Peptides against a protein of PDB entry 8HF1. Designs and how they scored, part 309

Target 1, 320 residues: chain A of PDB entry 8HF1
Amino acid sequence: NVMLYATKPTEVMVSFPHQEQVLTVTRLISAEIEKFYVSLDLMNIGVQPIRRSKSLQCLRDPSKKSFVKQLFNDFLYQMKEYGIYAASIAIISLIVEFDIKRRQAETLSVKLMHRTALTLCEKIRHLLVQKLQDMTYDDDDDNVNTEEVIMNFSTPKVQRFLMSLKVSFADKDPKDICCLVFVERRYTCKCIYGLLLNYIQSTPELRNVLTPQFMVGRNNISPDFESVLERKWQKSAIQQFRDGNANLMICSSVLEEGIDVQACNHVFILDPVKTFNMYVQSKGRARTTEAKFVLFTADKEREKTIQQIYQYRKAHNDIA

## One batch from the design tools (peptide; made by RFdiffusion4, then SolubleMPNN)

Design b2_p30_1_s3 (from b2_p30_1, 10 letters changed)
Fold by OpenDDE base, seed 5:
Structure b2_p30_1_s3 (fold): chain B 320 residues (1-320), chain A 30 residues (1-30)
Amino acid sequence: as target 1 above (320 residues)
Amino acid sequence: EIPPLIEEEFPEEVLEKFEEALKRREELLA
């Protein structure tokens, strides 16, 4: 039980400025998604044949429209919270999911719905990639994966996170690093993983130091819908992290699902700590000597974050 | 005593690079 460990990691806060300004491309993409929702609501998908999948929750939307809206809402969240560069990676996941759903469609109407969603995702991808390319001064190098492009198109939170990684791990021995990065949402794991792969490859001080992996928590809600591929990926990623073949693991709510991860020397909480359990469980992974527990907060939320952490510390000391 | 939450101090050189990247981002938002 992770709650029983009196871990005393060094608790560190990284503040970042809040930018209220929204890119024109972000407004255009949001408007295209809203137009698509209006179109989606008008689509007659009919009564879908209820696959007798034992999970009650898949029965709630006979039209499968809610799932499509959920994926686009998650994408809009990624774009807002992590920036345009992260959104360019997140949209690829939607493309893959909608293409799978299009192929698995039992009716022509559902097939057309997923095809329309896929067409919108391709349009969004082109808008994002074009905006990333507009900053590449060199006409010849279509490489949108430079450190500069990643930094410039990332939110201040992600910029500070990348800088904290660079300062913490530059020129260190890979064997001395055991890092966890906690994020709130399942889809953020893949997005931040793709961002980190490109950032590490473009950063000489990190290229041979950090080997990232990601773990998506088991959907306890529908273990039957976990693709054989997702289960294989999860097992492989955990094994690579245990074997030291990966030294940075991005995860969402994994500790609540009882996945045993090794003791780490660094734990980053990229998103706000919303629950006492998340605080105790994530902090409880920072168990090595000189372990760091790093929190990210907007400057405007700094005082609220400090007060919340002190409340969690007090509650933890009352239970320990 | 509950130890204070330590704010991460970045080297000045890293902060300068951050402010430059932040400024470039703001210029792109225009």
Scores: peptide ipSAE 0.402, ipTM 0.891, DockQ to the pose 0.775
Fold by OpenDDE base, seed 2:
Structure b2_p30_1_s3 (fold): chain B 320 residues (1-320), chain A 30 residues (1-30)
Amino acid sequence: as target 1 above (320 residues)
Amino acid sequence: EIPPLIEEEFPEEVLEKFEEALKRREELLA
């Protein structure tokens, strides 16, 4: 019961500039996905057997088309919110998912649908990687995983997040760090995890300091073979974090699902705090004496964010 | 009293690197 403990972390806000400029590659990718949706709507995949999902919550569209659209919509969100570098990692997750679904397809029409989605993902990956390579001035160094490339192709939010990590953890003892990073969406955990691995590896001050892991909520896990692997991964990741083999954990809504993590000295909220429960539960993990609770906000939304946090603080004090 | 929500202050050198990265991003968006 996290609500019963009055946690007094230092609450910090990090503002980032709003950048309205959209890359030509991002517009091209969005247009290709929209064209694909038109084609997807015209695909006749026949009557699919209604498998009663044991979890009532995911209305798996029997057509499987809604799931395909959901994955691409989540990708578009990640590309917009985190930038094209993060999108280049996010698209790999879609490739893996669609390849699994293509192999598991019970009908030729469903197999073709997932193949078409996979082909689009491969095209998107190529467009993203090509754009990342356009900045490597040295024709000989195909390494798109530099601190510079990661920073330049990340959104201002992600840039400020990486800066805040560097300032907070440069040259610290790994044993003194217990960090949570909260994100809104399940697929963002994998994307930001991959980004952080590459950033930490390219940043000497962090390379031997931060060891990231990620975990996703159980309710978002589909009951198929992927769900068993994800459950095993989640258990392993949580155990590594408890044992101190990992000191930074990326998570989405996990605390609302009754996954208990240790008390942390740093909690980063990378995405906007949308619920009172998210605020209380995430803040409730920042329980050490010098714990920091860090929020990210666009400059244009600064006042709205401050007001929302004060409302949540008031509501929390009225219940405590 | 509810403690104020404080803004994170970054070192000047970190801000300069941010402005450089932001500028380079703008140049890439062009």
Scores: peptide ipSAE 0.385, ipTM 0.884, DockQ to the pose 0.784
Fold by OpenDDE base, seed 3:
Structure b2_p30_1_s3 (fold): chain B 320 residues (1-320), chain A 30 residues (1-30)
Amino acid sequence: as target 1 above (320 residues)
Amino acid sequence: EIPPLIEEEFPEEVLEKFEEALKRREELLA
């Protein structure tokens, strides 16, 4: 019985103030998406052929409309939880996905549906970029990707996360860093990755210190070409992280899928820990002697978060 | 005994910059 004395990481909590984001642009974007949903419900796209994939879970090929609504709902979540800067990156992912779906459209009605979604995404992108530019006093510096713009247009959670990264990794040797960042949603990986690339490039103390990469979960309901490209990207990203060519990996629920990521010295949980399995698996990646496991919580939810973590710790100790 | 969660202590300068960024954000939300 080798009791793997898993070196228990130091568990750290970072609190952030809860601010209601009442940006006029956010309200406008939400209203435009709601209007689009009304128009989408009126669109006749015909009966979609049920592709009987042999896997029992593929029974409900989600209506192509449901998928479009899911992507916009995920975008609204990114905008709310991470801010308008992260939303300006997240919208690009929607543009790419809808363009692929537009090209793959089997019918003119489905092609038109995805085209209408693309037109809305471009409008949203313009509104977001314009709002980011309105804060750059220098008309000559078209660079909306400054540390200041990123910080000002991010949520308090993201601000605290970026500050924690800066404090933790400023002027360190890249070889001494093995960092995981866990997020709840697959689409969050891409927008936080893009945000981190721009933040690292704008922050001299993190330039050449942090090299981010991302992995998305395999929870693709559809075995489509996107899943093959994503699987190739995941393999490449994992390999870069294994080879030390990347030292910060952004992950969704990838650990539940048995993707073996290296033992890390830092694990950040950017979103609330919703499951015991997520807690154990993510914490179980912080295996170095001085490993840190960092949790983010809103001040209003601090007590609830503490209680939940103590329950998970107790449950973990009762199984060990 | 389950050790308490350690709250991350940021340097005062970092906290000040955060409070300034929060204030600027509040001004932008107004």
Scores: peptide ipSAE 0.354, ipTM 0.874, DockQ to the pose 0.774
Fold by OpenDDE base, seed 4:
Structure b2_p30_1_s3 (fold): chain B 320 residues (1-320), chain A 30 residues (1-30)
Amino acid sequence: as target 1 above (320 residues)
Amino acid sequence: EIPPLIEEEFPEEVLEKFEEALKRREELLA
């Protein structure tokens, strides 16, 4: 019985500077969303017919307005936490969701609400893309997906994350890499996935090294809106990661729900660790020899983060 | 052998109890 002493992963902290400066475009977009919320609150869309199977959700939001606000609030969060480049990808997800909901609308008033939301998303997309193009010195190079543009329009957190990936994985054998990236929100998985696809494609040292996938948790709020397509995508993404056809998985709390994923050599926590469970579950995926568990923190929150991790370590040692 | 899920090593009931204990400690230190 070789007790494989599961070597505890090396815990690494990456600090990033806090930037208080909000770009003018971000302020403009936020103001347009707030104006839209005022308009949305004035919309009379009537009471939606309660289909017997949807009783609990219809009771919480008979107007379906809360879902619209949730999507825009999640977008605003992503724009703030990850930057304008990530926001340009995140807005596409909103466009897709609002177009689906517009087509599925049972009433003209609900159809109009989703159409208005969609029009705002297209305006936001234009503003973001225009701002990304303003830094391409060559007016003719419409390629907003360069390493430089991605880095310049990402938050310091995302910049340090991308740097950490490049340093960790440049010119390595793809087979030697099993990486998890944890994020707090399900929608962040999609936008960081899109960002990484573009970043990897623009970074020669990573282009043939990293193959990302993403996994989103089951939507506990609306299991009916998990399209058969999204469930198929999730299963395919997990299988590709298990088979080694993907070597970087972006996930939220999904792995806490008992999804079987192989032991990884790198675990990145892109967002703050808020719970002891998240700490234990995410860290426990870093099970290989010389595995790394990487945390990101703002410089101003560094000491608080250290103390929190110390408390979690102590609690974890009391269980073990 | 697929490595056991962390949930098998650390049952949810145990994790919840420790999270509650941590929260109570934070409340007492505040």
Scores: peptide ipSAE 0.036, ipTM 0.584, DockQ to the pose 0.019

Design b2_p30_1_s4 (from b2_p30_1, 13 letters changed)
Fold by OpenDDE base, seed 3:
Structure b2_p30_1_s4 (fold): chain B 320 residues (1-320), chain A 30 residues (1-30)
Amino acid sequence: as target 1 above (320 residues)
Amino acid sequence: MIEPLKEEEFPEEVLKKFEEAEKRRQELLA
C-alpha cells in the first residue's frame, strides 16, 4: 500500500506563462491534418472487425480511421503543449506507427490509408525541421539539436522543465539522482524522452549526469495493441532504472501496475494533476528524506492548482 | 496547518533566457 509510508517530499510549484505559440507553421500543419481528415472520411476501407475486448471500458472505435485520427490529434496536442521541437520528435513516432500499420494492413485500402498518413507525416516532419533550421544562424551546422534551438522552440512549460533539470542536476553524481517525470499521455513519454536525449547531449553539464528512459502505461484497450517490442522495451527500461543504468524515468501513467520503482529523490509532474490518485501515487514515489515533488502550472491556473493540491493534501491526510 | 506550496524561483540569468525566447517568439509571430 504506497499510501502508508509516504515521507513528506518538499512540494514545489513552477509557474509558466500561458502562451499559445501561434506560429504560421503550426497553423499550416493543423490545416494539412484537417484536409487529411476530410480525405480520410471519404476513404472506403471496408467494415473493420470489432475486436470486443472483454474489458467494459469504452468501445474505442476499432475503426482504423479513428486510430489514425487519434494519433494525429495526439500529435497536435504535443505540438501545442510542448512546442515545435517536441513535435519534430513526436512526428517520428507517428511515422514508425503508420509504417508498422501499413505493413500489417490486410487490405489494399487500409494499406493506402496508412501510406497517405505516412506521406502527411513526412511533409509535417519537413515543415518542422525546416522551421528549426531557419533559426540556426550557423550555415555550417545543420544540427537542429542545440540547447538554443530546443529552448527557443519549446513551450514555456518545457523551457522551465529543462531549466529545472539543469539547475537541479548540473554537475551532480549520477548515482545520487533518481528522478521520475510524469506526463498525461503515452505519446508524450516518447516525445519528451527524445527531447531530453537531445537536450542532455547538447548540455555539457548534463551529458554524463542524466540517463533518461521512458515507460508507457498499458493500453487498457487490448493487450493486442501493445507490440511485443513495446512490452519488451518497457521491461528493459524498468530494469535499467532499477539497476541504476538509467536515473530519469518518464511515465505516462501513475505506476498503477505495481511496478516497484525505487524510492526517488525527484518527482516532476509535467502535466496538470487531474486526479487524487495521480497525486498520491506520484507523490508516494518521492520517498527519500530530501525528496522533491515538482509541479508545473500555467500562471493563469496557479491559484486553481494550489487549491487543488491543498484539497488533495487534506483528502490524503483524512485517509491516512 | 497546510504547508504552503513553495514556488521555484529561477536565477535572473535563466529568467533572461525566457524573456529572450519570448521576444524571439513574438518576432516570429510578426
Scores: peptide ipSAE 0.337, ipTM 0.863, DockQ to the pose 0.685
Fold by OpenDDE base, seed 4:
Structure b2_p30_1_s4 (fold): chain B 320 residues (1-320), chain A 30 residues (1-30)
Amino acid sequence: as target 1 above (320 residues)
Amino acid sequence: MIEPLKEEEFPEEVLKKFEEAEKRRQELLA
């Protein structure tokens, strides 16, 4: 019985200032989405034809308005939690999704609804990109994807996350890196992935060091809408990470669904640890010697976060 | 005894960058 003393990862907390003040552009975008919700509630889209196989979802929202609101609510969350740079990437995902839904619309009224949502997304994208360009003092450099722009238009949490990556991985051998980044929401995986691609490309010390991928959970809400393409992409991303062709994986609760990911040397929890299971499973991936488990917390929530982690540690030790 | 949760120690250069970024953030909010 080799008691493999699983070396407990070093648990580290990164504090960040709480962002109370909201940018004018963020307020404008939020107000435009609220106006859109009022308009959306007034839209008569009729009852969608219930295909027999979709019975349970069609019963909740035959109009598909709730799905539209969910996507914009997820966007608003990302804009708040990660900043306007991340929002400029997140909005592209909404544009793609609403364009697909517009093309797949079974009725003219639903087609119009998705068209209106798409038009709003294009307006939001323009407002975000314009604000990102306002910081480029050189009128000639339309490149909003610089390290400086990314940092300035990211939340203090994301700034610290990016700097933690830079400090941890600058000029390292890519083979020595196995990094997991946990986020709460599936849409955040795509958003942070796009942000990291641009950040890594703009950061010479990371450009040939980090190769990110992302993994989104199975869409429990609509397994029928997981495109065959999305499932193929997920399988490819997981395989690239297993093969070492990617060394940073952004994931949500997907690891709870029994996706076996290799043991990692770095685990970042970008969003608050809300459950004991999330704590145990994410920490349980940091299994290498000198593995680091990094938590992010607002300064105001620091003490509460510490107490919560101590409770989780106690509960974990009582089961072990 | 539960080991205390350690805080990340950033290099002084990184701390300065955070202060500069916060200053810029305040200027953008003004």
Scores: peptide ipSAE 0.357, ipTM 0.877, DockQ to the pose 0.715
Fold by OpenDDE base, seed 2:
Structure b2_p30_1_s4 (fold): chain B 320 residues (1-320), chain A 30 residues (1-30)
Amino acid sequence: as target 1 above (320 residues)
Amino acid sequence: MIEPLKEEEFPEEVLKKFEEAEKRRQELLA
C-alpha cells in the first residue's frame, strides 16, 4: 500500500485593489445597452411555438429576447470584471453569435431583432477599439495588442493574474507546466483565452512557454450544429491538454465540463470561489509535488474570502 | 491547525509596473 500522500498544494492569495473609477466609454456602452433593452422590450417578435422538448429544461425563451439580454449582460460583466481590453475580445463573440442567429432566423421580426443587436455590437466594438488606440502614443502603430495596452486596459485582477503567470512561468520548460485557470462564467473562458493569446505573444518570456486552451462548458442549448462544434472543440482542447500540446487550460466548471485532466502543478482561481464543490475539485487538481493553488480577491473582500476558504477547509477535513 | 492563507508577494519590479499601469489608467480617466 503506497499511500500516495497527496501532497497538499500551497494555497496562495493574490489581493488586488478595487477599481472605483469607471471609464466614460464603459458608461456610454452600458447606457447604449440599456437603451437597446427598452427597444427590445417594445419589439413584437410574435408567439414562437413552444417546442416542448421533454429533456431540455433550457429556458427556451419563446421570444429569444432573454437570450439576447443574457449575452449583453455577460458582456457587461466581462467588461466590468476584466476590463476594456477583455471586452474588445468578448464583443467579437457576441457579433459572431448574433450573426449566426440572424442568418438562422425563421421570422422577419427575429431577424430584425438579431440585426439590431449586431448593429449595437459593432458600435460597441468601435468604441472599445477607439479607446484602446487612444493610448498608443505612436500615431503610426495601430497595434493595440501590446503587453502595455493589455495591462493598462485590464482590471487590477487581470493585471495581477497576468503578472502571476509571468513571474511563475517566465523562461520555464513548457513540459514542466500544467496549469488550470478557473473562471466563473463559460463565456469568460473564451474571452480570457483571447486575452492570454495576445499577452503571451507580446511577452517574449512566455511566447514559447505557455500554450493556452479553453474549455467551453456544455451548452444546455438544443443539439444544433453549434452544440456539435462546441463539443468537438471541447474534446480537441482537452486532448491537446492531455497530450501536452497545451499546458494552460481555462475552464468554468470542473463538474459541468467533466474535466478528467492530469494532475496540475498550478491552479489559478481567477474569480471568487462560490461553492465548496468548486473549491474541492479545483484544489484536487493541484496535486503534483510543490503544486500551487492561487486565489484572487479584491482587498475589500479579503477577509470574507479568507473566512470562506477556512470554512471550506474545515468542511473538507470533516469529510476526509 | 488551519494553515494561514499566504499572500503572494510580488517582486518590486512588478509592483512598479502596477503603479505605472494605475497611473496611466488615472490619466485615461481624466
Scores: peptide ipSAE 0.355, ipTM 0.872, DockQ to the pose 0.725; fails the geometry check
Fold by OpenDDE base, seed 1:
Structure b2_p30_1_s4 (fold): chain B 320 residues (1-320), chain A 30 residues (1-30)
Amino acid sequence: as target 1 above (320 residues)
Amino acid sequence: MIEPLKEEEFPEEVLKKFEEAEKRRQELLA
C-alpha cells in the first residue's frame, strides 16, 4: 500500500536572537497608544442603537471601542514581532479601516472617536516613516523600500525569514515553488504581504521568482465580518495560487481548517506553533517529496520549542 | 526514535549580513 509513506517534510528550525531592546520610536508609539486608550476609555460614545440587522460585531461591541483597541493591539504586536518596517505597512491598514469606520459612523461621537484614532495613526505613520528615512543616507532617494531598509528595520525573526526565502528561492523557476507562510494573526498576513512585495521588488534574485499573495482566514465565528472586497480578494488570491500565478501564500492559522490549498514544497511557520492542530495542519501542507517545513524560534525559547515539536511529533505518530 | 529537529545553517555571507544588521540595530538603539 504505497499510500502509507507520506514523505514527512524535512523539519528545520531557524533560531533568532530575541529583541530585548526596543527602539525609542517604538516606545514613543506605544506610549502614544496607551495615552489614547486612556482617552478612549473616557470618551462617551453613548448607547449605540442596536440595529437588529447589524452584524454580530456591532452586537458584540456596541461602543466600538474594543474594535479600535484590537486594531491598535494588533499593530503593537506587529511592530514588536516584525519591526518598524512591517509596522509602517501595518499602520496603513489601520488608517484605511478607521477612515472607513469614520465615514460609516452613525453618530458624531463615534465619528469623532474614529477621527481621533485616525489622527493617531497618521502621527504613528509619520514617526515610522521618519525613522525609516533617517537611515537613508541619500537625501534624494525617498525610497524606504530598499532591501537594506527592510532588513535593518525588521526584527531578527523577519530578517531570517527573508534570508531563508532568498537562500531557498534565489534564481529558481517560479513553477517549482509552492510556498506557504503561516502567521498567527489575520492582520499580519497583509502586513507581511506588503513587506514581501517590497522585499521581492528590491531583491533581483527574487523579483521574477516569487509572486506572493495573502489570504486572511475566514472568521468561522463571523463570516459577516469579511467585507465583500476581502472575500473577493481571498477567492482571487486562492485562485492565483492554485493556477500558479502566485507561488507564495501568506495565511493565518485560521486557514488550516477551511481552505483546501494544494500540496506545497515549502511551509514557513513565522510565528510560534501554539497548538497541535496548527502543527499537524501546517505540516500536512508540506506534502511534496522534498518538502521543507521551517519553524522560527527565539534563542531563549529554543529548547521549549524543540520539546514542544517533539511532543507534537510523538502525538502525531501515535495517531498516524 | 524522534528525529532531532535540525537547525537551519545559513551561509557565512548571510550570517555576516545578520551581524551587520544587528550592529546597525545596536547603533540605532544607542
Scores: peptide ipSAE 0.364, ipTM 0.879, DockQ to the pose 0.716

